Peptides against a protein of PDB entry 3WG5. Designs and how they scored, part 10

Target 1, 218 residues: chain A of PDB entry 3WG5
Amino acid sequence: LAKNIVYVAQIKGQITSYTYDQFDRYITIAEQDNAEAIIIELDTPGGRADAMMNIVQRIQQSKIPVIIYVYPPGASAASAGTYIALGSHLIAMAPGTSIGACRPILGYSQNGSIIEAPPKITNYFIAYIKSLAQESGRNATIAEEFITKDLSLTPEEALKYGVIEVVARDINELLKKSNGMKTKIPVNGRYVTLNFTNVEVRYLAPSFKDKLISYITD
Target 2, 218 residues: chain A of PDB entry 3WG5 as posed
Amino acid sequence: LAKNIVYVAQIKGQITSYTYDQFDRYITIAEQDNAEAIIIELDTPGGRADAMMNIVQRIQQSKIPVIIYVYPPGASAASAGTYIALGSHLIAMAPGTSIGACRPILGYSQNGSIIEAPPAITNYFIAYIKSLAQESGRNATIAEEFITKDLSLTPEEALKYGVIEVVARDINELLKKSNGMKTKIPVNGRYVTLNFTNVEVRYLAPSFKDKLISYITD

## One batch from the design tools (peptide; made by RFdiffusion4, then SolubleMPNN)

Design b1_p8_7_s3 (from b1_p8_7, 6 letters changed)
Fold by OpenDDE base, seed 1:
Structure b1_p8_7_s3 (fold): chain B 218 residues (1-218), chain C 218 residues (1-218), chain A 8 residues (1-8)
Amino acid sequence: as target 1 above (218 residues)
Amino acid sequence: as target 1 above (218 residues)
Amino acid sequence: GIELEVIS
């Protein structure tokens, strides 16, 4: 049976293969402890598509609910972060955060200009992001516009349009608001009703390696 | 006037934005000292396309000849490394090294399988790699096959097919063999004849940051 | 945007 424990971990910075390692580690710890859920405080400007896709898959393979929380105020789930959120069991955002800007790019030129992706790559990710939205019962039209219009949304807009499930100022409010909600995707093939009554919150710290990678990539 | 100095620096590991910083730093030092050339000892399994393209551009903008040397024996200029080589003023390889395998991918799945790039991305890089070969007077057919057949070549094959200019066991042999060769692309709009007679070889060490990044990405 | 790490 699930313990009345909720894990909270932070993932900040660019989404890379190392970020996958962080997600994997955090979720694994929570799984091993049979937690009710893990909340990932996410603040990212974006990153690699492959790492993003792997993270989404890791979330979908989770034995427990994974909640993406765009936090703190001022944070964003930009680009890759939006995909990750859309692939998760529940999305929450703090006031003053943003989500979107998902247009795939080949990278940045020397002058800082964006190297545009060819149309077929763009179309691939349109299909992908729409699939994430559809699978999770979220707004696939807006998901597409995250790419086609490079759209960014406030938490209030995202909630209004059915992209996310919760707007919360802090962990306590998040737990309160999400208590009793069903996961937007299955956990072990079943939509789970979250139970955050009388839970213990445990914070996972970044590893030394996590800190080092963050330092280098920042 | 150019000093009778040749710089040698090493770039090892995945091609990333940090690798661009290494290339930029090394080439800048050599430019500032008005070196006859810089030799980059390259050993890479590949990396990011954007970083690769930026590195190629940085090489093309160099005020001095940039020689890519696939070194030591056992090293490779795989994937991104091949593009970088094809974009340089001269390519050398040590015996027992390899070049090629340039098929673009979106990354690796969780199970280690390759995520294939859509055809249009592949076609983009076919055009790009052929352009590099054509601009440098190297074998564009083989360059295309580095992608379409994911072809890898030995130094001897690469030399035979006109992909590279020099096979050399060490720096001294490289300098000897390349002395009097013309650069395969312009330096400041002119094809330069390399002059390695009575040169001083100076080795550039990786910075602390370079070492740290290498440690994290390895 | 998603950096397609087009790994070349």
Scores: peptide ipSAE 0.131, ipTM 0.643, DockQ to the pose 0.867; fails the geometry check
Fold by OpenDDE base, seed 3:
Structure b1_p8_7_s3 (fold): chain B 218 residues (1-218), chain C 218 residues (1-218), chain A 8 residues (1-8)
Amino acid sequence: as target 1 above (218 residues)
Amino acid sequence: as target 1 above (218 residues)
Amino acid sequence: GIELEVIS
């Protein structure tokens, strides 16, 4: 029996292998407790592509729905964050957040300028991001434009264009609006209808290791 | 007046932005003291491409010769390490080490398999690594094969093929053999003849921050 | 290989 429990955890900062560990830990905890879902409050400017792909895969392997919530206001699911969102079971955004800007780059030069990725990299990630969008029934054309035009969208635009599913101011509104929605990708091979009636919200804190890593990377 | 001082510092592990900071710190210390050169004892399986390129640039901007020494026995300058070496003023290797295996990858899948880079990425880095080799008067054909064949070489092979300049068992032998050699790239626009006659060897230790980062990444 | 951290 699924417990009427929803976990909420925050992931903030650059997407790295450590971020993967955070995702894995949080999802595992929620799985073990047979939670109704986990909501990941995401705020990221981007990060590593491999870590991103691994995170997407981990989300898709989840035994429970994983909801990406771009939060708080002022936050973004930029670059790698957009891919992660598109790979998840449901995307929500708070007002005043953004999504997109997915052009792959090789990195930053010493002067801080972007080192552009060669066209073939761009094409690979176009195919990849479009696949995520298509698999999740989201707007693949816009997903492509996140790369080709380095497009960024507001929550309202993203909702309008079918990139995301919910605009919500806070966790309570998110739960209310998403209650009864179907996951955009399967959970264990089946599309699940979210049930957030009379749920307990449990917040997960970062581990000591997570805090230490954040301190060093800041 | 250059002090008859040679700095030696160790850099071990994955090439990251933190590795760049280590390089920068070590080189800066040596520059400030007007050292005759700095020897970086390098042992790396590879790492990030952007960090690698930044490290190469930092080395090329050095006011003093930067010698990459693949050390100790059993170590490697693999992947990103090869690029760094090819960008440096002199390369030495200890017996029982290796260099090469430069094929660019997008990362590792969850099962640990390599995600191959698309051809255009490979071509970009072929051009890049060849440029490093050509600029330093090293074997550009082999440099290309480090990618196309994912070639790895022993020190003896690398020396024979003109990839590296010195095979040395330890710092003392390195200093002896490299004494009187010209840098393979300019220092402040001029090729410098190394002078290791009656030099004091000073070892740099990792900072507390470096140790902490290593502890977390291990 | 070079982990192209394709920074996405």
Scores: peptide ipSAE 0.086, ipTM 0.559, DockQ to the pose 0.861; fails the geometry check
Fold by OpenDDE base, seed 2:
Structure b1_p8_7_s3 (fold): chain B 218 residues (1-218), chain C 218 residues (1-218), chain A 8 residues (1-8)
Amino acid sequence: as target 1 above (218 residues)
Amino acid sequence: as target 1 above (218 residues)
Amino acid sequence: GIELEVIS
């Protein structure tokens, strides 16, 4: 039986293979305990496309609901973070956060300018992001515009346009608002109704390795 | 006046933004001392395209010749490493090393399979690698085949086909063979004749940060 | 943007 446990873990910084490892570890811990869900507090400016796609797959393969929570205020789910969110079972945002700006790039030049992706790559990711939106019943038009217009949205806009499901100031409000909601994508082939009644919140800490990576990337 | 100093530094592992920082630091040290050249002992399976392009630019902007030396035996200048080499003032390889396999990919899936790059990206990098070859007077046909055929070459083959300039077992042999050679691309707008007569070899060590990054990526 | 780590 699923325990009345909800895990909360933070993922911050650039999306890399290390970020995948963090997602995998955190989700695995929550799966092993048969948690009702895991909430990932996400704050990212973006990162690698391959790592992003792997993270999306890992979320979609999760045995428990994965809630992406753009948190704290001032945080963003930019670029790769938006894809990850759209691939998740539920998206929440804190006030003062942002989502979007999903334009694929080849990277940054030495002067910090963007190296543009060729149209075929852009089109690939347009198709990809639209598929994520469609699969989750979220706004595919806005998903496309995250790329084509490099659009960034507030939580209120994202909710209004049907990109996200919840605006919440903190974990308690998130649990309250999402209680009884169905996941936007299936868990093990079934849409799960979230039950956050009388839940124990367990916070997961970054590993020593995670802390070290963050220190190096700072 | 240029000092009779040649710097040698090692760059090993995946090409990332950290690798750029290593290149930049090492080249800067050698520039400040007005070294005759810096030899970068390169061993890489590849890495990020943006970092690679930035490294190439950094090399091309160097005030001193940058020699890429694929070393030690068993090492490779694979993928990104090939581009970096082709962007350098002189390429050398040790016996038992390899160069090539430049097919761009979007990354690796969770199962380790390659995510194929769309044709436009492939074509972009074909044009890019050919430009590097042409600018350096190296074999542009083979450069293209590093992508289109995912070709890998031995040092002897690479020398034969005009991809590289020197096969050398060690630094001493490299210095001997490259003495009097002209750089394959300009330094400050001029093709420099390498003078390795009576040179002091100075080895640069990785920084503490570099060591830490290597430890984390292991 | 998503950095397409075009792995080269």
Scores: peptide ipSAE 0.166, ipTM 0.656, DockQ to the pose 0.847; fails the geometry check
Fold by OpenDDE base, seed 4:
Structure b1_p8_7_s3 (fold): chain B 218 residues (1-218), chain C 218 residues (1-218), chain A 8 residues (1-8)
Amino acid sequence: as target 1 above (218 residues)
Amino acid sequence: as target 1 above (218 residues)
Amino acid sequence: GIELEVIS
């Protein structure tokens, strides 16, 4: 019997317009092959809000479940990464990773200090992140606190507080634990029950462009 | 047996920050009373994108289903109203109403001509409206065409094309037809099956502030 | 237009 395919792709570094292109490419490949899901191994310190929002939209527009997997140990879904995760169909974290720290900023001053966003912008993103949490049935209070308290969570905390769905050490454990789970947001308007029975894992390598992008954003 | 409550509120005119306040107030009242749903009778020619996005978020954050009902006959969910509808848990239209015409604009020139938005902005809203459609399991192609073709639809067309869920002449018919339907987006992360069996309809009157707002935005 | 030069 033809094995269902689960794609795995890595996205690392700052979230930029180029990161959007990576998401778009990876998801498109998985869509074209009618994959059961794509797992994005995410490790990001954050990045641009515009790119983040576009990535969230791209995930929401996916014809297949997009699983954000904060991986490997030591990785983070920080700031923009948290938004992306909260916008995804399922969030998993490896032990030793983190999620949160979502305070919007306007940038860094010449001395490296953070230029704080005005309250209007902060409030916009509070509303936005709460929306993402509510849409996905995740903890909107914690989502808000990712901004208001610049809160960061461990995988265990995130799971406990209903921010994420899975703690997994590797892809195999992720597949095992997420099997039978419903997506937290709809795929084509419906919650999809993940079926990872008898699947083939396919790793997507970065394109030349992706490699170059990673180089310039690191 | 205690009747479940369905609230009905009217929102008319241009979409502004004040319209957001109306939505917020009405939904909050319905939430506080644990209503089965709130029906917003919407009649709008459009308005501000920022207010629209906030309204969509407020709907998404609702603890109860928010039904957008384009009503009465002659009303429209034009531009911003379409986005709001697509962001809602259920869309109904009365015969003789319209939905669509979602092309973003920068404003009007001195001669009353439309100042077109640059392609980047247009593309942003294309992505956004498609996202709303996909999230709600509605026709994303038509949603896009609401922008690219400045398309407007009748209730019958909108129903046929999978943009809306119900065509109803009045509140009673709406309740009857929408009974047993699942919300098109989740309420607290779950699709809710609407149960309008043995419900009491409560109409929410505009506040003094709402009345004033309507006066200044008309 | 919300020029979201916002970094998050």
Scores: peptide ipSAE 0.064, ipTM 0.327, DockQ to the pose 0.147; fails the geometry check

Design b1_p8_7_s4 (from b1_p8_7, 4 letters changed)
Fold by OpenDDE base, seed 4:
Structure b1_p8_7_s4 (fold): chain B 218 residues (1-218), chain C 218 residues (1-218), chain A 8 residues (1-8)
Amino acid sequence: as target 1 above (218 residues)
Amino acid sequence: as target 1 above (218 residues)
Amino acid sequence: GVELPVLS
């Protein structure tokens, strides 16, 4: 039986293998406690595509709904963050946040310029992001344009265009608005109706290791 | 009952979140089939510390012995690769390979110079690598020197100093030499004696995604 | 942008 618990954790910064560890840890904790859901407050400028794909898969394999919440105001789910969001059971954004800008790059040149990805890679990620959008019943056209046009959207735009599901100022509003919504992808093979009636919010803090790694990568 | 099967998979290149995915996938396959062990042919110049730590943990959580095999000749388990090796149930190296050079860095400057990690980070990884060595009954002094002196060792040296367990030219020799050895760390809480008598070798190929990511990162 | 993982 679900414990009327919703976990909230924060993932901030570059998407890396460590970010995967964070997702895995947080989701695992929530799974173990049979939480109603976990909300990941996401703020990322992007990061590694491999880590992103792993995170998406981990979310897709979650035994509980994983809600990506682009938070706080000023945060973004840019690049890799967009993929992660599109791979999740529900996307929410706070006002003043953004999503998109998903053009793959090979890296940065010595002068700080972006090294563009070859067309084959770009096309792969176009297909990938479209697939995530399609699987989640979200706007695949906009998903593609996140790459082809390097489009960034406001929460209102993203909601309007069917990229995300909720605009919320805080966790309470998010819970209120997402209560009764069906997950955009299956949880254990089933679309789950979110039950956020009388839930306890539990915050997961970064581990000591998480803090160290964050410190190292800063 | 174990299926007299030994999996062999290759992990080559930078240690990233994707490398974790590869480890996870490969180990999972081997676990599912109750393999005697999996051998990971490792060739890496290093990579991300976060990915490395995740890989180490995944190996440590393996239901089967994970043998890191620095292969082929010319390969290295440099930097992150050393940690991964030290975190594994058994380390083998082919002649002409190397292990070590574990100094943490923050990255590369625009001119290609290494940005040195702050002492706190260096010390953290010193402690970490020593812990891996200690937990596996391997030479913690040399493990530390992989960082403090940026030491690289030949297979013969690494074997002599108790950093690794086997020098082998190929999988067959590795199986022969490691047969009857106890894992250097527990498998499901127990030190396992490797049984490589009459085992079938199964090679795991990179997935399509693995190939694409490899291609993208090239 | 999404930094492509370096697989080596």
Scores: peptide ipSAE 0.037, ipTM 0.304, DockQ to the pose 0.329; fails the geometry check
Fold by OpenDDE base, seed 1:
Structure b1_p8_7_s4 (fold): chain B 218 residues (1-218), chain C 218 residues (1-218), chain A 8 residues (1-8)
Amino acid sequence: as target 1 above (218 residues)
Amino acid sequence: as target 1 above (218 residues)
Amino acid sequence: GVELPVLS
């Protein structure tokens, strides 16, 4: 029996327009191969709101399930990463990772201090993050608190509070635990039941351009 | 008689944290040599608000006059570039350049459409751009209209309306016209009269890192 | 327009 394909790719660093290109490339490859799903190993401190919103939209337009996996241990889905996760078909986290801290900021001053966002910006993103949570059947109250309290959660807390769907140590455990789960948002207008029985895992590597951008942004 | 030194550097492309590094490096070099001034040839479609604000602050903290020169013909000081210019000691523009279009946006959607900023964000930047204009003795009404009407001006219009100080075709004409002008904001707490008699012009090149970043962001 | 990096 032809093995179902699951792609795995990594996205690390700040969320930018280049990060959108990475998401787009990875998801497109997986779509072309009619993969059962793509798993994105995400480790981000945050980034740009526009890029984040575009990434969320790209995920929502995906022809296949997109699983955001906060990985490896020590990684975070901070700020923009939380929005991306909440906009995805399934969220998984490895032990020792974190999610949250979503308070919008205008950026960092020269001394490294945060430039606070005006209240209306904050309110806009409160509405946005709540919509992502509601649409995905996740905890919208906690989603709001990611902003209002700048809350960060452990995987266990996030699972407990209904923010995420899976805690998994590695890809194999993720596949095992998520097998038979329904996507939290539709794929082509339908909630899909994930089938990770007898799958072939294919790893996608960053392009040369991706590596170069990562090197410069670090 | 030891020639007064004027540095000239180029900053092109989107305003980002890397652009801040370029400004910082260039101004620092000119400060170390006790230059009469540094001229930054600016060509930008805009960029990040945080980087823009940091650049403005870096210019304001400069130990020497920083002249923003919208150059070459065909260049623009769009969006963030206008703020940077308004925050500088002197603004010059080459014929065939433009300034303005400062409406804050959250970014661009996947289809390339603008994501509008909430009104409070817009109001914040209206206040900010007006403050820059007022502090520099430039037209604060037009500065506001750069946002409210998304107005763009030619060099001749900008000069006429008191947004900029000089229209110049090249560096030599700029030096000639700006010689004896006072800076529009203080240098070390004092308005400085520019002295461009018998000057040595030194061009600063982008660093390897600058070139690499520019290559990736293009 | 000025891009507001809202989610740093």
Scores: peptide ipSAE 0.039, ipTM 0.561, DockQ to the pose 0.879; fails the geometry check
Fold by OpenDDE base, seed 3:
Structure b1_p8_7_s4 (fold): chain B 218 residues (1-218), chain C 218 residues (1-218), chain A 8 residues (1-8)
Amino acid sequence: as target 1 above (218 residues)
Amino acid sequence: as target 1 above (218 residues)
Amino acid sequence: GVELPVLS
């Protein structure tokens, strides 16, 4: 039986292999302690597609629900962050945040211009993002438009269109609003009903390794 | 009980978050089929430290033995590849391969010159690589020198110094030589005696995703 | 270095 514990951790910045490490560590801790869920406060402008796909896979393999919370106000789940969110068990957004802008690129030229992805790559990610949306019972049409129109949405729009499940100002409101919701994807083969009644909230800090890697990448 | 199945997969190129995905997928398949082991034919010049550490962690969490096989002749487990090998349950090398050269760098300048890592980073990786060696009962002094002297070794040297466990020309010789060996690190809390008597060898192919990412990165 | 697909 799950303990009445909810973990909260923050992941900020570019999506990289290091970001995967953070997700993996945080989820593993929460799994080991048999938490009701883990909430990841996410703020990202995007990142690497490979790291993103790995993170999605790790979330989908979680023994406990992983809630992506776009937080704080001003934050975004842009590009890779959107995919991660769509691959998760529940998505929440704080007011003043955004989600979307998922058009894949190959990188930046020396002059800082975007190098567009070839159609084959774009089409791959269209199929991928649509699959994430469909599997999670979220709006696959909007998911596609995150790429084809490079669309960005407010929390209110995203909720309205069925992209996300919750708009919440803080962790307490998130717990309150999501209590009794079923996860949008299975946990260990079953859709889990979230129980946030009388829960202990535990905040996870970055590891020394996390801090070191952040320092090296800055 | 493990099936008399051994999986073999190839991982080639730079160590990236995508490489993690390959490791994860391959190991997962082998785990699901309760294989005796998986052999990863590794050929890498190095890559990202974050991805490397994630791969090591994934290997250490494997439900089955993961054997790193530096293959084919001419291949290397250089830099990140060495760390991965040292984190694995067994290391083999083909004749004409190499291992080592683990000095961390920050990257390459515009002119292609190496940007050296600051001492604090170098010392971190020294401690890390030594821990991998010690935990696996391998030569921690040589592991340190992979960094401090940027040392590279032949298979014969690596075997002699107790860095690796097997020199083998091909999969059949590897299976023969490693049969009855204990893993250098635990599997599910126990050191496993490898049983390659009357085994079926199954080769894993890259996924479509793997091929696509390789194409994008080339 | 190997160019990996980047998501913007």
Scores: peptide ipSAE 0.033, ipTM 0.268, DockQ to the pose 0.229; fails the geometry check
Fold by OpenDDE base, seed 5:
Structure b1_p8_7_s4 (fold): chain B 218 residues (1-218), chain C 218 residues (1-218), chain A 8 residues (1-8)
Amino acid sequence: as target 1 above (218 residues)
Amino acid sequence: as target 1 above (218 residues)
Amino acid sequence: GVELPVLS
C-alpha cells in the first residue's frame, strides 16, 4: 500500500501578504506531491484582513486538505488566525494554546492604544466570520462572540463548543485523532475522509525569504 | 541671520508600518534640529490604512512643518499617499505626477482582482478623507470624488481645484514658490508662515533598515 | 484585533 504523505509546515508571526506567500508555497508543494494533507502549525497574534481573506481563499481552493494546528503550547490563533482556522478543512489545537479575540481594529495609535473600527466594519466581519463558521459546520454563535465579546477560548472550550475538531499534543496524536474524520469544508467539491494510516510525515522548512521576513517583522 | 535648515527625505513604495517608521525617523531628526521644515519626496501606489492613519497623526503632531512633495516626474501619491498628503502642512507636486485613486479595497484576490470594500467601509473613508480636506482648507468635494469616482488628478488640475498648494519641478522651485505660504494645518497649534530665505538644504538618506525593507517589498 | 487595513 503506497505510503500516504502528510506535509507539516510552520507559520509564525503576523499575518501579512508574505504570510499568504508562505501558505501558497506550502500548499502548492503538498498539492504537487498529491499529499493526503498538509498540516500548518500556526502561531499568530493576528494581522491584516486582506492577507487573511486571501489565505482563506487559498485554503478553500486547495486540491488537498489543509489542517490548521495551533502549536506549540503557548501559541495562539488570535484574530486573523481564528478566521484562517475557521476557513480550513480541519482545526486542531495543542493544550495550552488559544483561539479567538477577533474584534476588528483600524490599528494602533502612536501611544499603542487601539483605534476601534466603526460599527459598520465590525458588522461586516461579524457576517464574514459567521459565514466561515456556517460553511464549515462550526459554531457560528461563538464565532460572532469572538468579535462582540472579544472572546478567547482554550482548546477544551473550543472543542466543547464545536469550534474546532481536535485537541492534540503533537503531530502523531493529531494524525491518530483526525484519522477517519471528514473535512469540514470540501476539497475539489467533495468532503474528504482523512486517511492517515501508514503515513510518512515530511517537514517543510521556511524559505530564506520566509526567514528574512519573519526576522524583520518580529 | 542664522541659516534656516530644510530637510529633504525620500519615501518610496507601499505604505506600511515600516513607512511609518521612516516618517517618524525623518520628522524626529528635523524636529531635533529645529528645521524650518521637512520635505518628503513621496512616490507610492498606496498601502495600508492603519499605517496611513498613523502617518497622518505623526505629521499632525510634528513640531515643524511637513511638506509632501510628489516627486520625481512619474511618481504618484496614489490611494494612501493622497490621504497622507491631505493630512500634511503643504502639498507640492512635480509635473508628470498624479494624486488620487482613493477607493478603499479589502485587497487583491489570488487572480489579482480587487476585492471591493463594503459600502460601510467606503463611507467611513469618505468621511475621513473629507475631514482631512476640511481641516486643511482643501477641496472636500474632490477629496470625496477620489473615492466615489476613483478620480486621479494631474498637478495642474489638483492646484486648480484647490487640492494642493504648489506645482514645482524641483526642490529649489518648491522652496521659492512656498516661501511665505501658511501651513494648511497648525504646527504646535499655530498656522506657520514658511520662511525659506537663506536656506540650507540637508538630504536625509534611508537607513540600512529602510533600504532592506524597500528591497523586500519591491 | 484583525487589522482592517483597507488597502486603499
Scores: peptide ipSAE 0.038, ipTM 0.570, DockQ to the pose 0.884; fails the geometry check

